# Ledger of designs, part 6: peptides against a protein of PDB entry 3ESW

Target 1, 322 residues: chain A of PDB entry 3ESW
Amino acid sequence: NNIDFDSIAKMLLIKYKDFILSKFKKAAPVENIRFQNLVHTNQFAQGVLGQSQHLCTVYDNPSWHSIVLETLDLDLIYKNVDKEFAKDGHAEGENIYTDYLVKELLRYFKQDFFKWCNKPDCNHCGQNTSENMTPLGSQGPNGEESKFNCGTVEIYKCNRCGNITRFPRYNDPIKLLETRKGRCGEWCNLFTLILKSFGLDVRYVWNREDHVWCEYFSNFLNRWVHVDSCEQSFDQPYIYSINWNKKMSYCIAFGKDGVVDVSKRYILQNELPRDQIKEEDLKFLCQFITKRLRYSLNDDEIYQLACRDEQEQIELIRGKTQ

## One batch from the design tools (peptide; made by RFdiffusion4, then SolubleMPNN)

Design b2_p14_6_s2
Fold by OpenDDE base, seed 4:
Structure b2_p14_6_s2 (fold): chain B 322 residues (1-322), chain A 14 residues (1-14)
Amino acid sequence: as target 1 above (322 residues)
Amino acid sequence: SNKELVEELLKKLS
């Protein structure tokens, strides 16, 4: 009896879709209790939840996207993208064009648009005076700084003129379009918004060891791609562990469609103890938050995202065996 | 192959 594998495959695909969809139904009371207990008893879990409440949705703002697109030199960007795309002999309409766009956005952002700020320039002495600046500490925002979601202001004294210069750490990415300076936080925040403004599927990656970057979902590569605006880096997840010899414990990706532990992509060596939460509880937490973020999606969207998630999990498992 | 797909799906549904 020739087993009709085609018919069986079709039947099993339907069953599999239903099975996947069942996982994304409303959480059972027991799961809600587990979630509540976890976020109330585990500080790391509470932190992940708090970040998800902001980072998963804040960049999905059409008004912000418009402001970004109006602020960037789109003519320069697309001219450069088109030039490099044509140079490599690609045809119009290939999914790889978006990878060229992201690479140009990385170039443009680092070289033409945004500035790294270790220390601010002296407000009195003018440009290129940061060498004269001594940190005095940090304080809360003033009334003006508070308008732009500022949590902390770094205070510096000029050794030359004695004046105080404030470096507000703005979390409002629209304010960063004006200031055009910062550290990894400001860079990643604004760059995440920039990528989102081009309609890209983007995640914000938080590393516990004081770094942040992006991931972009490449339709050409059919995977999440490491993107670091500070480093002008595309698809180089190894730079932290290998090139920097950075020690890390957790990397968590936050996107509109989910929260994912991506530590395996970036922590290739020098792994620090993962002692902040039980691995099972972290997995549960990320899945639970992801489930909540997908509650409004239709069955087809949920299924497609679940398939993507499975492929990513396979990738993340295989990466440790190389 | 559809056979491989069936085997994979059976593993995922088990």
Scores: peptide ipSAE 0.224, ipTM 0.890, DockQ to the pose 0.904
Fold by OpenDDE base, seed 3:
Structure b2_p14_6_s2 (fold): chain B 322 residues (1-322), chain A 14 residues (1-14)
Amino acid sequence: as target 1 above (322 residues)
Amino acid sequence: SNKELVEELLKKLS
């Protein structure tokens, strides 16, 4: 009996679609109770929820996208993209163009646009004076700094002139377009917005061990791609675990369409204890938040995203990122 | 292959 695998595949795809759509229906009362209990009893879960409420939506601001695009040297960016794209013999309209765009944005951002700030330069002495700066600690924002979602201000004294320089840690990415300096937080924040401004599917990846980066969904590669603006890194998820020998416990990706535990992509060795939450509860939490983020989507959108999610989960299980 | 798809989908639906 020749099994008609084609007919079975079609039938199973229909059933799978229906099954997926059934999961994305409004949460049952029991799921809501479980969620509420989890976020009220588990600090890590509360933290993930809090981050999702900000990171999943903050970058979906058309006004910000316009400001970004007006601020960047788009002529330079596209000139460089076109140059590299043509050099490699690609035809116009290929999905790979977006990968070239992201690579150029990484280059442009690190080399031309944004600066790393371990210590600020002295406001009085000028450029390249950070070596003369002594940290005095941190304080709350002043009235002006508070306008730009500033949580803390690092205070430095110049050893040469004795003047105080303030380094406000702004969370407003539009302010970062002006200041053009920061550490991993500022870099990732603004770079996430930049990528979003080009209409890309982007996630903000939070690592519990004090690092942050991005992922973008490559239509060419048909997967989520690691992107670190600080490192000018594209598709190098191993850099933390292998190159830095960094110990890590959790990497959580936050995007408009979902929250995903991406730890398996980045934690390749030196895994720290995952003791902040039960694995089943974390999985439930991410799925529940993801479900909420998709409540306004139609059945086809839900299905397409669910297919993408499933492919990612398969990738993460198989370790196929290389 | 559709065979592989069927096998994968069966695994997901189980």
Scores: peptide ipSAE 0.022, ipTM 0.592, DockQ to the pose 0.805
Fold by OpenDDE base, seed 2:
Structure b2_p14_6_s2 (fold): chain B 322 residues (1-322), chain A 14 residues (1-14)
Amino acid sequence: as target 1 above (322 residues)
Amino acid sequence: SNKELVEELLKKLS
């Protein structure tokens, strides 16, 4: 009997798909209890949940995408992308073009659009006066600042004119399109929105040790790619551990389709103790939130994402990002 | 992984 290998392969694929889909069904009562207990008893888990409730959905706003696209110099951006694509873009088509787009957006954002603000310029003395600014501390937002999701305001005194300058830490990315300045938080927040506005699959990566960046899913590379707007960095996950010699414990990626512990991609040396949560509980938490984010998706979407997740987990284990 | 095996099998069967 000629083994119909095609029929067997199809049957195996169907069974495999069904098996994968079964993992994304509605959580069992026991899983819900475990989740509730975990987020009520573990502060780190509560923090991850809280972040997921914001970061996984906030950037999926079509009105914000329109405002972003209306604000950026799209003619300049696409001109530069087309120029770089024409040089090195082999006939690999639309997939590699998106990598060039992200690289240009990194350039444009850092060089032409946004400014690093260690200390603000004096509102009275004007540009390039930050050197004269002395920090006085932080306070809550005023009535105007509160309109733009401001959590804290840093207060500075000018050593030259004696005037006070406020540096509100806005969390509204639309306000950041106006202010055009910030630190890693503002940079990553707005840049995440920018990437999302081009229809890209993007995750916000939170590092416990006070840094944040993005990941972009490259269809060309068929993987999640490190993207740091502050550093104008594309596919350089090693910069923190190796170049900065940064000590880190946790890197958590937040996207519309899931929450993933990506620590293995970025923590290559100088690992800090992972003592905030049990590894099994963190894995459970991320999987549980991810399942919830996918509840409205169809079986094909769930299967495709599950396949992507599996490839990412293999990548993270093998260390093959280089 | 069983997936890599299936994908390899699929590549061999395509």
Scores: peptide ipSAE 0.015, ipTM 0.532, DockQ to the pose 0.096
Fold by OpenDDE base, seed 1:
Structure b2_p14_6_s2 (fold): chain B 322 residues (1-322), chain A 14 residues (1-14)
Amino acid sequence: as target 1 above (322 residues)
Amino acid sequence: SNKELVEELLKKLS
């Protein structure tokens, strides 16, 4: 009996698609109750939900994308991308061009556009005066600073002139296009918006141990790629655990189409206790939020994203990201 | 192969 494997495969693919789509139907009452109880009783879960409500949607702003593209030196960026693509890219196919674009954006952002600010320069003494600045602490924003989603202002006194300099920690990425300075938070915030402005699939990765970075979905590599604007790093997820010897517990990725625990990609050694939430509850939470983010998508979009999710989960289990 | 696909899909639907 020649088993018609072709016919069986087609039938099973249909059943599999239907099965996958069934997981993205409206949540059952019991799942809603579980979700509500989890976010009300677990502080870590509440934090993940709160971050998702902002990070999953804030960067999908067409007006912001236009402002970004008008602000960047696109001629320089594309000139450099074209130059690198002409050397190596023709042999590897057209999809590699986007990887070269992201690499150039990393270079451009770190070298030409944005500045690391450990301490601000003195507003009175001018450039290269940060060495003379003494931290006095932090305070709330004034009326002007409050217009740009500022939660905290760091206060510094100049040892030379005695004047006070304010360093507002702006969360408005459009204001960051003006100020062009910050730490990991400001870097990642604006760089996430920049990548989104080029029409890329991007996630914001939050690490519980006070760091943040991006992931970009490479069509050439057919996977999520680590991107750190602070480090000018592309596809180096090991830098934190191995190079920095950093201890970490949680890495959570936030994108328009989902929330994913990506800890396995970045926590290769020196794992801290994962005691903030039960693993099953974290998995449930991320899946529940992801399901909500996809409610407006059609069946084909849902299926494609679900296939991508499955491939990522297989990658994370096998440790093949390196 | 379609055989491998069938085996994989059966495993996923189980």
Scores: peptide ipSAE 0.027, ipTM 0.640, DockQ to the pose 0.853

Design b2_p14_7_s1
Fold by OpenDDE base, seed 3:
Structure b2_p14_7_s1 (fold): chain B 322 residues (1-322), chain A 14 residues (1-14)
Amino acid sequence: as target 1 above (322 residues)
Amino acid sequence: SNKELVEELLKKLS
């Protein structure tokens, strides 16, 4: 009996679609109770929820996208993209163009646009004076700094002139377009917005061990791609675990369409204890938040995203990122 | 292959 695998595949795809759509229906009362209990009893879960409420939506601001695009040297960016794209013999309209765009944005951002700030330069002495700066600690924002979602201000004294320089840690990415300096937080924040401004599917990846980066969904590669603006890194998820020998416990990706535990992509060795939450509860939490983020989507959108999610989960299980 | 798809989908639906 020749099994008609084609007919079975079609039938199973229909059933799978229906099954997926059934999961994305409004949460049952029991799921809501479980969620509420989890976020009220588990600090890590509360933290993930809090981050999702900000990171999943903050970058979906058309006004910000316009400001970004007006601020960047788009002529330079596209000139460089076109140059590299043509050099490699690609035809116009290929999905790979977006990968070239992201690579150029990484280059442009690190080399031309944004600066790393371990210590600020002295406001009085000028450029390249950070070596003369002594940290005095941190304080709350002043009235002006508070306008730009500033949580803390690092205070430095110049050893040469004795003047105080303030380094406000702004969370407003539009302010970062002006200041053009920061550490991993500022870099990732603004770079996430930049990528979003080009209409890309982007996630903000939070690592519990004090690092942050991005992922973008490559239509060419048909997967989520690691992107670190600080490192000018594209598709190098191993850099933390292998190159830095960094110990890590959790990497959580936050995007408009979902929250995903991406730890398996980045934690390749030196895994720290995952003791902040039960694995089943974390999985439930991410799925529940993801479900909420998709409540306004139609059945086809839900299905397409669910297919993408499933492919990612398969990738993460198989370790196929290389 | 559709065979592989069927096998994968069966695994997901189980």
Scores: peptide ipSAE 0.022, ipTM 0.592, DockQ to the pose 0.780
Fold by OpenDDE base, seed 4:
Structure b2_p14_7_s1 (fold): chain B 322 residues (1-322), chain A 14 residues (1-14)
Amino acid sequence: as target 1 above (322 residues)
Amino acid sequence: SNKELVEELLKKLS
């Protein structure tokens, strides 16, 4: 009896879709209790939840996207993208064009648009005076700084003129379009918004060891791609562990469609103890938050995202065996 | 192959 594998495959695909969809139904009371207990008893879990409440949705703002697109030199960007795309002999309409766009956005952002700020320039002495600046500490925002979601202001004294210069750490990415300076936080925040403004599927990656970057979902590569605006880096997840010899414990990706532990992509060596939460509880937490973020999606969207998630999990498992 | 797909799906549904 020739087993009709085609018919069986079709039947099993339907069953599999239903099975996947069942996982994304409303959480059972027991799961809600587990979630509540976890976020109330585990500080790391509470932190992940708090970040998800902001980072998963804040960049999905059409008004912000418009402001970004109006602020960037789109003519320069697309001219450069088109030039490099044509140079490599690609045809119009290939999914790889978006990878060229992201690479140009990385170039443009680092070289033409945004500035790294270790220390601010002296407000009195003018440009290129940061060498004269001594940190005095940090304080809360003033009334003006508070308008732009500022949590902390770094205070510096000029050794030359004695004046105080404030470096507000703005979390409002629209304010960063004006200031055009910062550290990894400001860079990643604004760059995440920039990528989102081009309609890209983007995640914000938080590393516990004081770094942040992006991931972009490449339709050409059919995977999440490491993107670091500070480093002008595309698809180089190894730079932290290998090139920097950075020690890390957790990397968590936050996107509109989910929260994912991506530590395996970036922590290739020098792994620090993962002692902040039980691995099972972290997995549960990320899945639970992801489930909540997908509650409004239709069955087809949920299924497609679940398939993507499975492929990513396979990738993340295989990466440790190389 | 559809056979491989069936085997994979059976593993995922088990």
Scores: peptide ipSAE 0.224, ipTM 0.890, DockQ to the pose 0.874
Fold by OpenDDE base, seed 1:
Structure b2_p14_7_s1 (fold): chain B 322 residues (1-322), chain A 14 residues (1-14)
Amino acid sequence: as target 1 above (322 residues)
Amino acid sequence: SNKELVEELLKKLS
């Protein structure tokens, strides 16, 4: 009996698609109750939900994308991308061009556009005066600073002139296009918006141990790629655990189409206790939020994203990201 | 192969 494997495969693919789509139907009452109880009783879960409500949607702003593209030196960026693509890219196919674009954006952002600010320069003494600045602490924003989603202002006194300099920690990425300075938070915030402005699939990765970075979905590599604007790093997820010897517990990725625990990609050694939430509850939470983010998508979009999710989960289990 | 696909899909639907 020649088993018609072709016919069986087609039938099973249909059943599999239907099965996958069934997981993205409206949540059952019991799942809603579980979700509500989890976010009300677990502080870590509440934090993940709160971050998702902002990070999953804030960067999908067409007006912001236009402002970004008008602000960047696109001629320089594309000139450099074209130059690198002409050397190596023709042999590897057209999809590699986007990887070269992201690499150039990393270079451009770190070298030409944005500045690391450990301490601000003195507003009175001018450039290269940060060495003379003494931290006095932090305070709330004034009326002007409050217009740009500022939660905290760091206060510094100049040892030379005695004047006070304010360093507002702006969360408005459009204001960051003006100020062009910050730490990991400001870097990642604006760089996430920049990548989104080029029409890329991007996630914001939050690490519980006070760091943040991006992931970009490479069509050439057919996977999520680590991107750190602070480090000018592309596809180096090991830098934190191995190079920095950093201890970490949680890495959570936030994108328009989902929330994913990506800890396995970045926590290769020196794992801290994962005691903030039960693993099953974290998995449930991320899946529940992801399901909500996809409610407006059609069946084909849902299926494609679900296939991508499955491939990522297989990658994370096998440790093949390196 | 379609055989491998069938085996994989059966495993996923189980």
Scores: peptide ipSAE 0.027, ipTM 0.640, DockQ to the pose 0.827
Fold by OpenDDE base, seed 2:
Structure b2_p14_7_s1 (fold): chain B 322 residues (1-322), chain A 14 residues (1-14)
Amino acid sequence: as target 1 above (322 residues)
Amino acid sequence: SNKELVEELLKKLS
């Protein structure tokens, strides 16, 4: 009997798909209890949940995408992308073009659009006066600042004119399109929105040790790619551990389709103790939130994402990002 | 992984 290998392969694929889909069904009562207990008893888990409730959905706003696209110099951006694509873009088509787009957006954002603000310029003395600014501390937002999701305001005194300058830490990315300045938080927040506005699959990566960046899913590379707007960095996950010699414990990626512990991609040396949560509980938490984010998706979407997740987990284990 | 095996099998069967 000629083994119909095609029929067997199809049957195996169907069974495999069904098996994968079964993992994304509605959580069992026991899983819900475990989740509730975990987020009520573990502060780190509560923090991850809280972040997921914001970061996984906030950037999926079509009105914000329109405002972003209306604000950026799209003619300049696409001109530069087309120029770089024409040089090195082999006939690999639309997939590699998106990598060039992200690289240009990194350039444009850092060089032409946004400014690093260690200390603000004096509102009275004007540009390039930050050197004269002395920090006085932080306070809550005023009535105007509160309109733009401001959590804290840093207060500075000018050593030259004696005037006070406020540096509100806005969390509204639309306000950041106006202010055009910030630190890693503002940079990553707005840049995440920018990437999302081009229809890209993007995750916000939170590092416990006070840094944040993005990941972009490259269809060309068929993987999640490190993207740091502050550093104008594309596919350089090693910069923190190796170049900065940064000590880190946790890197958590937040996207519309899931929450993933990506620590293995970025923590290559100088690992800090992972003592905030049990590894099994963190894995459970991320999987549980991810399942919830996918509840409205169809079986094909769930299967495709599950396949992507599996490839990412293999990548993270093998260390093959280089 | 069983997936890599299936994908390899699929590549061999395509």
Scores: peptide ipSAE 0.015, ipTM 0.532, DockQ to the pose 0.095

Design b2_p14_8_s3
Fold by OpenDDE base, seed 5:
Order: structure tokens, then C-alpha cells, then sequence
Structure b2_p14_8_s3 (fold): chain B 322 residues (1-322), chain A 14 residues (1-14)
């Protein structure tokens, strides 16, 4: 009996697709109850939900993308990308071009565009005066600062002239295109928007231990790739655990199509206790939010994303992240 | 048999 393996394979793929699609149907009442109870009883779960409501959608703004593209030196960026691609990219295939683009954006952002601000310069004394600045504390935004989604303003006094300088911690990434300075929060916020403005698949990664970075989905590497704008780092997920010897408990990735616990990619050693939520509840929470984010997608989009998710889970389990 | 395996796999996907 010539087993038509091709026919069997096709049938299995159809059944598998149907099975996957069934998982992304509207949540059952029991799942909704579990979700509601979890976010009302667990502060960490509430925090993840709150972050997802902002981070998963805020960067999908076409008007912001236009403003970003109008603000960046695109001629310089593409000139550099084309130059690097011309050296070796043709041998690796067209999909590698986006990796070169992200690498150039990392370079451009850190070297040419944005500045690290440990302390602000004195507004009166001018540039390179941050050494003279003494922190006085933090306060709420004034009426002008409040226009740009500012939650906190750091206050500094100049030891030289005695004037007060305000360093508002803006969450409006469009305002950051003007100010061009900040810490990891401002860097990651604006850089996430920049990557999204080029039409890339990007996630915002939140680490509980006060750091944030991005992930980019590389079509060339066919996986999520670590991207840290502060470090000008591409595909170096080990830098925190190994190079910094940082202790970490949770890394959660937030994207338009899902929320994923990516802790296994970044927490390679010195793991802190994961005591904020039960592992099963965190897995459920991320899956539930992901399912909700995909409710408007068609069956083919859902299936493609589900296949990508499965590959990522296999990668995370196998520890094959270089 | 491969047929039994395929049937079992299909049943697990239902």
C-alpha cells in the first residue's frame, strides 16, 4: 500500500491549522474569570496588563512614524546601510538588509542623534555643565511639561550660578525627538518608535530590575533579536547577565501582536526569585493578553503568528540563543 | 504502523 505521505502531510497541516486557530477564538467564560481574578488579586499581573495596554499599541501611530522619518537623517542612514549591504549582504540574501538597517539605526541613534543624560546641563550656564548640577529631588510636572506625558520632573541646582534646572522625564516620544536626551526609559521609548517607523516588527522589553530594551524580529535570522539602543547592541542578550553580572527575575516583551515572557533569553545566571506571580499564572496572563491582541486578525495572520510563537518557545526552551 | 501514528496524531489535534 503506497502510503501517499504527501496527502497525509497536507491533511495533518490542515488539522494542525484548525487546531491552532481554535486556540485563538474568543476566551471562554472560565478564562475571563481567571483573568479578572488574577489582575485584581496579583499586583504584578496588574502591572503587566497596564503596560500591555500602553506598550502594545502606542507605537502603531502612522502620524508619529511620519514625524520620525521627517526628523531623522534618512539619507545618511540609507547611505550607510547600502554601503554595508554592498560589502557582504548580497551573498546572504535580501532579508539581511533589515539587520543592517537596525545596526545602522543603533549607531546613528547613539552616535549622532540622542544623548545620555545622567544629569542635565544647567539651562543658564549652557553645554557641558552637568558636573555642576546637584539633585534636589523630584516633583510633578508643571502646566507646560504636562502637555508631553510627563509623570516626573527631576530638579537640579547649579552649583555655579545657583539656578534651578528641570529635567522632565517625558514619555511622549515625539517630545524626545526635540529634547534628544534621556536615560534608558527615554532611549528605549524613542528607539522603539524609530524601529516601528521603518515598518519593523518590534517589541518593548521590560525588565523588573529597572532596565528596558527592544527586540526586533529578523527575517534573516528568523527569530527575535535583542536590540539595546543604550548599548548600541544587536543580538547580545547575554550582556546583562554575563557582562554586567546583573541579577534579574523577569523580562517581559510587549508587542502589537503579543506579550511574551522572554526571561529565558536574558536571565542566563544570577536569577532572582520569581516570586511575584505563579509561573502558570504568568504564562496564562501572557497568552490571554496575546489572544486578545489578535482578535481582529484573520486566520492566516493568526496562524503565521502562532507558528512564530511556537518557534520562539522552542528556542527559549533549547537555549539556542547565541 | 505509520497509518496508526497518523491517526493518533490527528486524534490529538482534535
Amino acid sequence: as target 1 above (322 residues)
Amino acid sequence: SNEELVKELLEKLE
Scores: peptide ipSAE 0.007, ipTM 0.445, DockQ to the pose 0.381
Fold by OpenDDE base, seed 3:
Structure b2_p14_8_s3 (fold): chain B 322 residues (1-322), chain A 14 residues (1-14)
Amino acid sequence: as target 1 above (322 residues)
Amino acid sequence: SNEELVKELLEKLE
């Protein structure tokens, strides 16, 4: 009996797809109870949920994308992308072009567009006066600052003129297009929006140890790629653990299609205790939120994302960037 | 046998 291996393979693929899709069906009542209990009893879980409610969806705003694209020097950006792309002998239409775009956006953002702000310049004395600024502390936003999702305002006194300068910590990325300054939070916030405005698959990565960065899904590399706007870094997930010798416990990626513990990508040494939540509960939480984010997707979209998730999990286990 | 392997794989996918 000639075994029709093609028929068997097709049947296996159908059954496999159905099996994968079955995992993304509506949460069972028991899963909902577990989720509710977890977020009510575990502060870290509550924090992850709270972040997901903002970070997973806030950047998917078409009006913001338009404002970003109108604000950036697109002519300069694409000129530089095209130049570097052509220099390496690539033809237009290759998936690798997007990697060149992200690399140029990193360059443009750090070198031409945004500024690091340890201390603000004095509003009265002008540029390059930050050395004269003494921190007085932080206060709540005023009525104007509150319009731009400002949680805190750092207050500085100029040692030269005695005037007070306010440094509002804006969370509105559109306001950051105007202010064009900040620390890692403002950098990552606006840069995430910038990448999203080019139609890219982007995740916001939160590190518990006070750093934040992005991941971009490269169609050329067929994986999530580390992107840090502060460092002008592309595909260097090791920079924190190895180059900075940073101690870290958790790195959580937040995207429109899911929440993923990406700690294994970035925590290569100097791991801090992961004592904020049980590993099983964190895995459950991320999967549960991810499942919710995908409720409106069709079966083909769910299947494609599930395949991508599986490949990422394999990558994270193998520890090799293929 | 390949048949047993296929059956086992199918059962794991149910």
Scores: peptide ipSAE 0.006, ipTM 0.454, DockQ to the pose 0.378
Fold by OpenDDE base, seed 1:
Structure b2_p14_8_s3 (fold): chain B 322 residues (1-322), chain A 14 residues (1-14)
Amino acid sequence: as target 1 above (322 residues)
Amino acid sequence: SNEELVKELLEKLE
């Protein structure tokens, strides 16, 4: 009785796939009620939902991708990537090329393309005059600034010439291609779009304690990789907890295919109380939003993403990103 | 992948 193990294997795989796919079926009425109650009663849940509605979809704009690629010095970028790949990448296979690309984009963005703006330069006095700028406060956007999704404008007075300089906090990443300056929000916003424009799997990571960064899914490393454009950092999730000694409570990753609590990757010490939501409710919320984001995907795509999710959860439990 | 793991487990059952 030659047990056709291959046939049994195939049957088990089919049943397993069906089981996984069953988790991604349309939400039951009871789950919808739970979700609605949670987002109506819990402010943190409302915030996560609101962010997901923007961050999970806004960067999937082909027109923006084209504008980005037309704006960047692609010849310089690919020249540098090819140069680094030629040194040691051939031994590791073609998948490592994308890691070199992300590393070069980090370099290019910080060194050649974008500028940190704690205070703006004086529009009248010119470059390197930020030291002469006194903050006067913030106001709403004017008619021109409002065209570029600007919620707040910081106002500065020059101590040298007395003129006023406006620093609009633009949320339109295309406008940031022109302005070429900002803080962590502008950096992460535009850099997320840049990575997406190269066809990469990218998540926007929101930290409750006023920082933001990216994650990139490396096919070479077969995992989500920490990417911080402000720090020119690749695969250094420990920098916040260890190097900065930062206290943190929540890190939530927002991508086109899901919302994931990635706190365990980044909160290695000095954990603040996680008192904004019950852990079970946060888990449910992230899963529910993720499920909705995947409703249009086919069964194979859902299954592949579910396998990726499971691997990430195992990684987060084991702490293997060290 | 879980598929690879299942395949490996099935190969070991052999």
Scores: peptide ipSAE 0.018, ipTM 0.541, DockQ to the pose 0.100
Fold by OpenDDE base, seed 2:
Structure b2_p14_8_s3 (fold): chain B 322 residues (1-322), chain A 14 residues (1-14)
Amino acid sequence: as target 1 above (322 residues)
Amino acid sequence: SNEELVKELLEKLE
């Protein structure tokens, strides 16, 4: 019996594709009920949903991408990328070039473009006066600050001149191109937009323990790569758990194509109790949101993303064994 | 590709 193995392989692949695609079909009524009940009864689930409604789509704005590209020194960036790429004697093609681009964007953003702001400089005394600033608390935005999606404004008094300086916590990343300062939230927000503006697959990673960073999908490495603009860090997911000895419970990645619990990539030690939601409910929630984000995609796109998801899950399991 | 993997797996089953 000449088993046509090629024919069997093709048939198995078709059946496998159909099986995978079947998981991404319209949610059953029971799944919709489960989802609604979960987000109405669990505060953490409601928070994840709320974040997904913003973070999964807000950066897919072509107008913002144009503004970013017009604002950055692209000549400097590409000159530096080309220089570093030329040193790597391995002609590994366009895929590795993107890794060099992300590394240069990390350098450029931290060294040349954006500033860390623990306390603002005094608006009256000028630059390098933050040491003279005393926090007075936080308040709501004024009429001007409200134009730029500002949730809170930190208020500081200058010990030297007595004037008040406002530090609005803007969530509008276009405003951050002007202000060029902030903390981890502002850094990650604008840097996520910057990476998206170069056409990269990017996720915003939210950590429950007051940190945020990015991931980008490296075609060269064929995986999601940790990217922290604050730290100028590329592919160093261990920095929080090991280097900072940070205690963490949840890391959730938000992208245009999905919401993923990436806690296993970053929580290597000092794990805090995961008591905000049942693990099965969190898994269901992320899958349900991901499914919704993919409803408009074609079967080939859905299949490719599902394969990527599977490889990521395998990676996340293996990473705990090394 | 998954197709190449399945082919490779089938070749190993041969």
Scores: peptide ipSAE 0.016, ipTM 0.490, DockQ to the pose 0.101

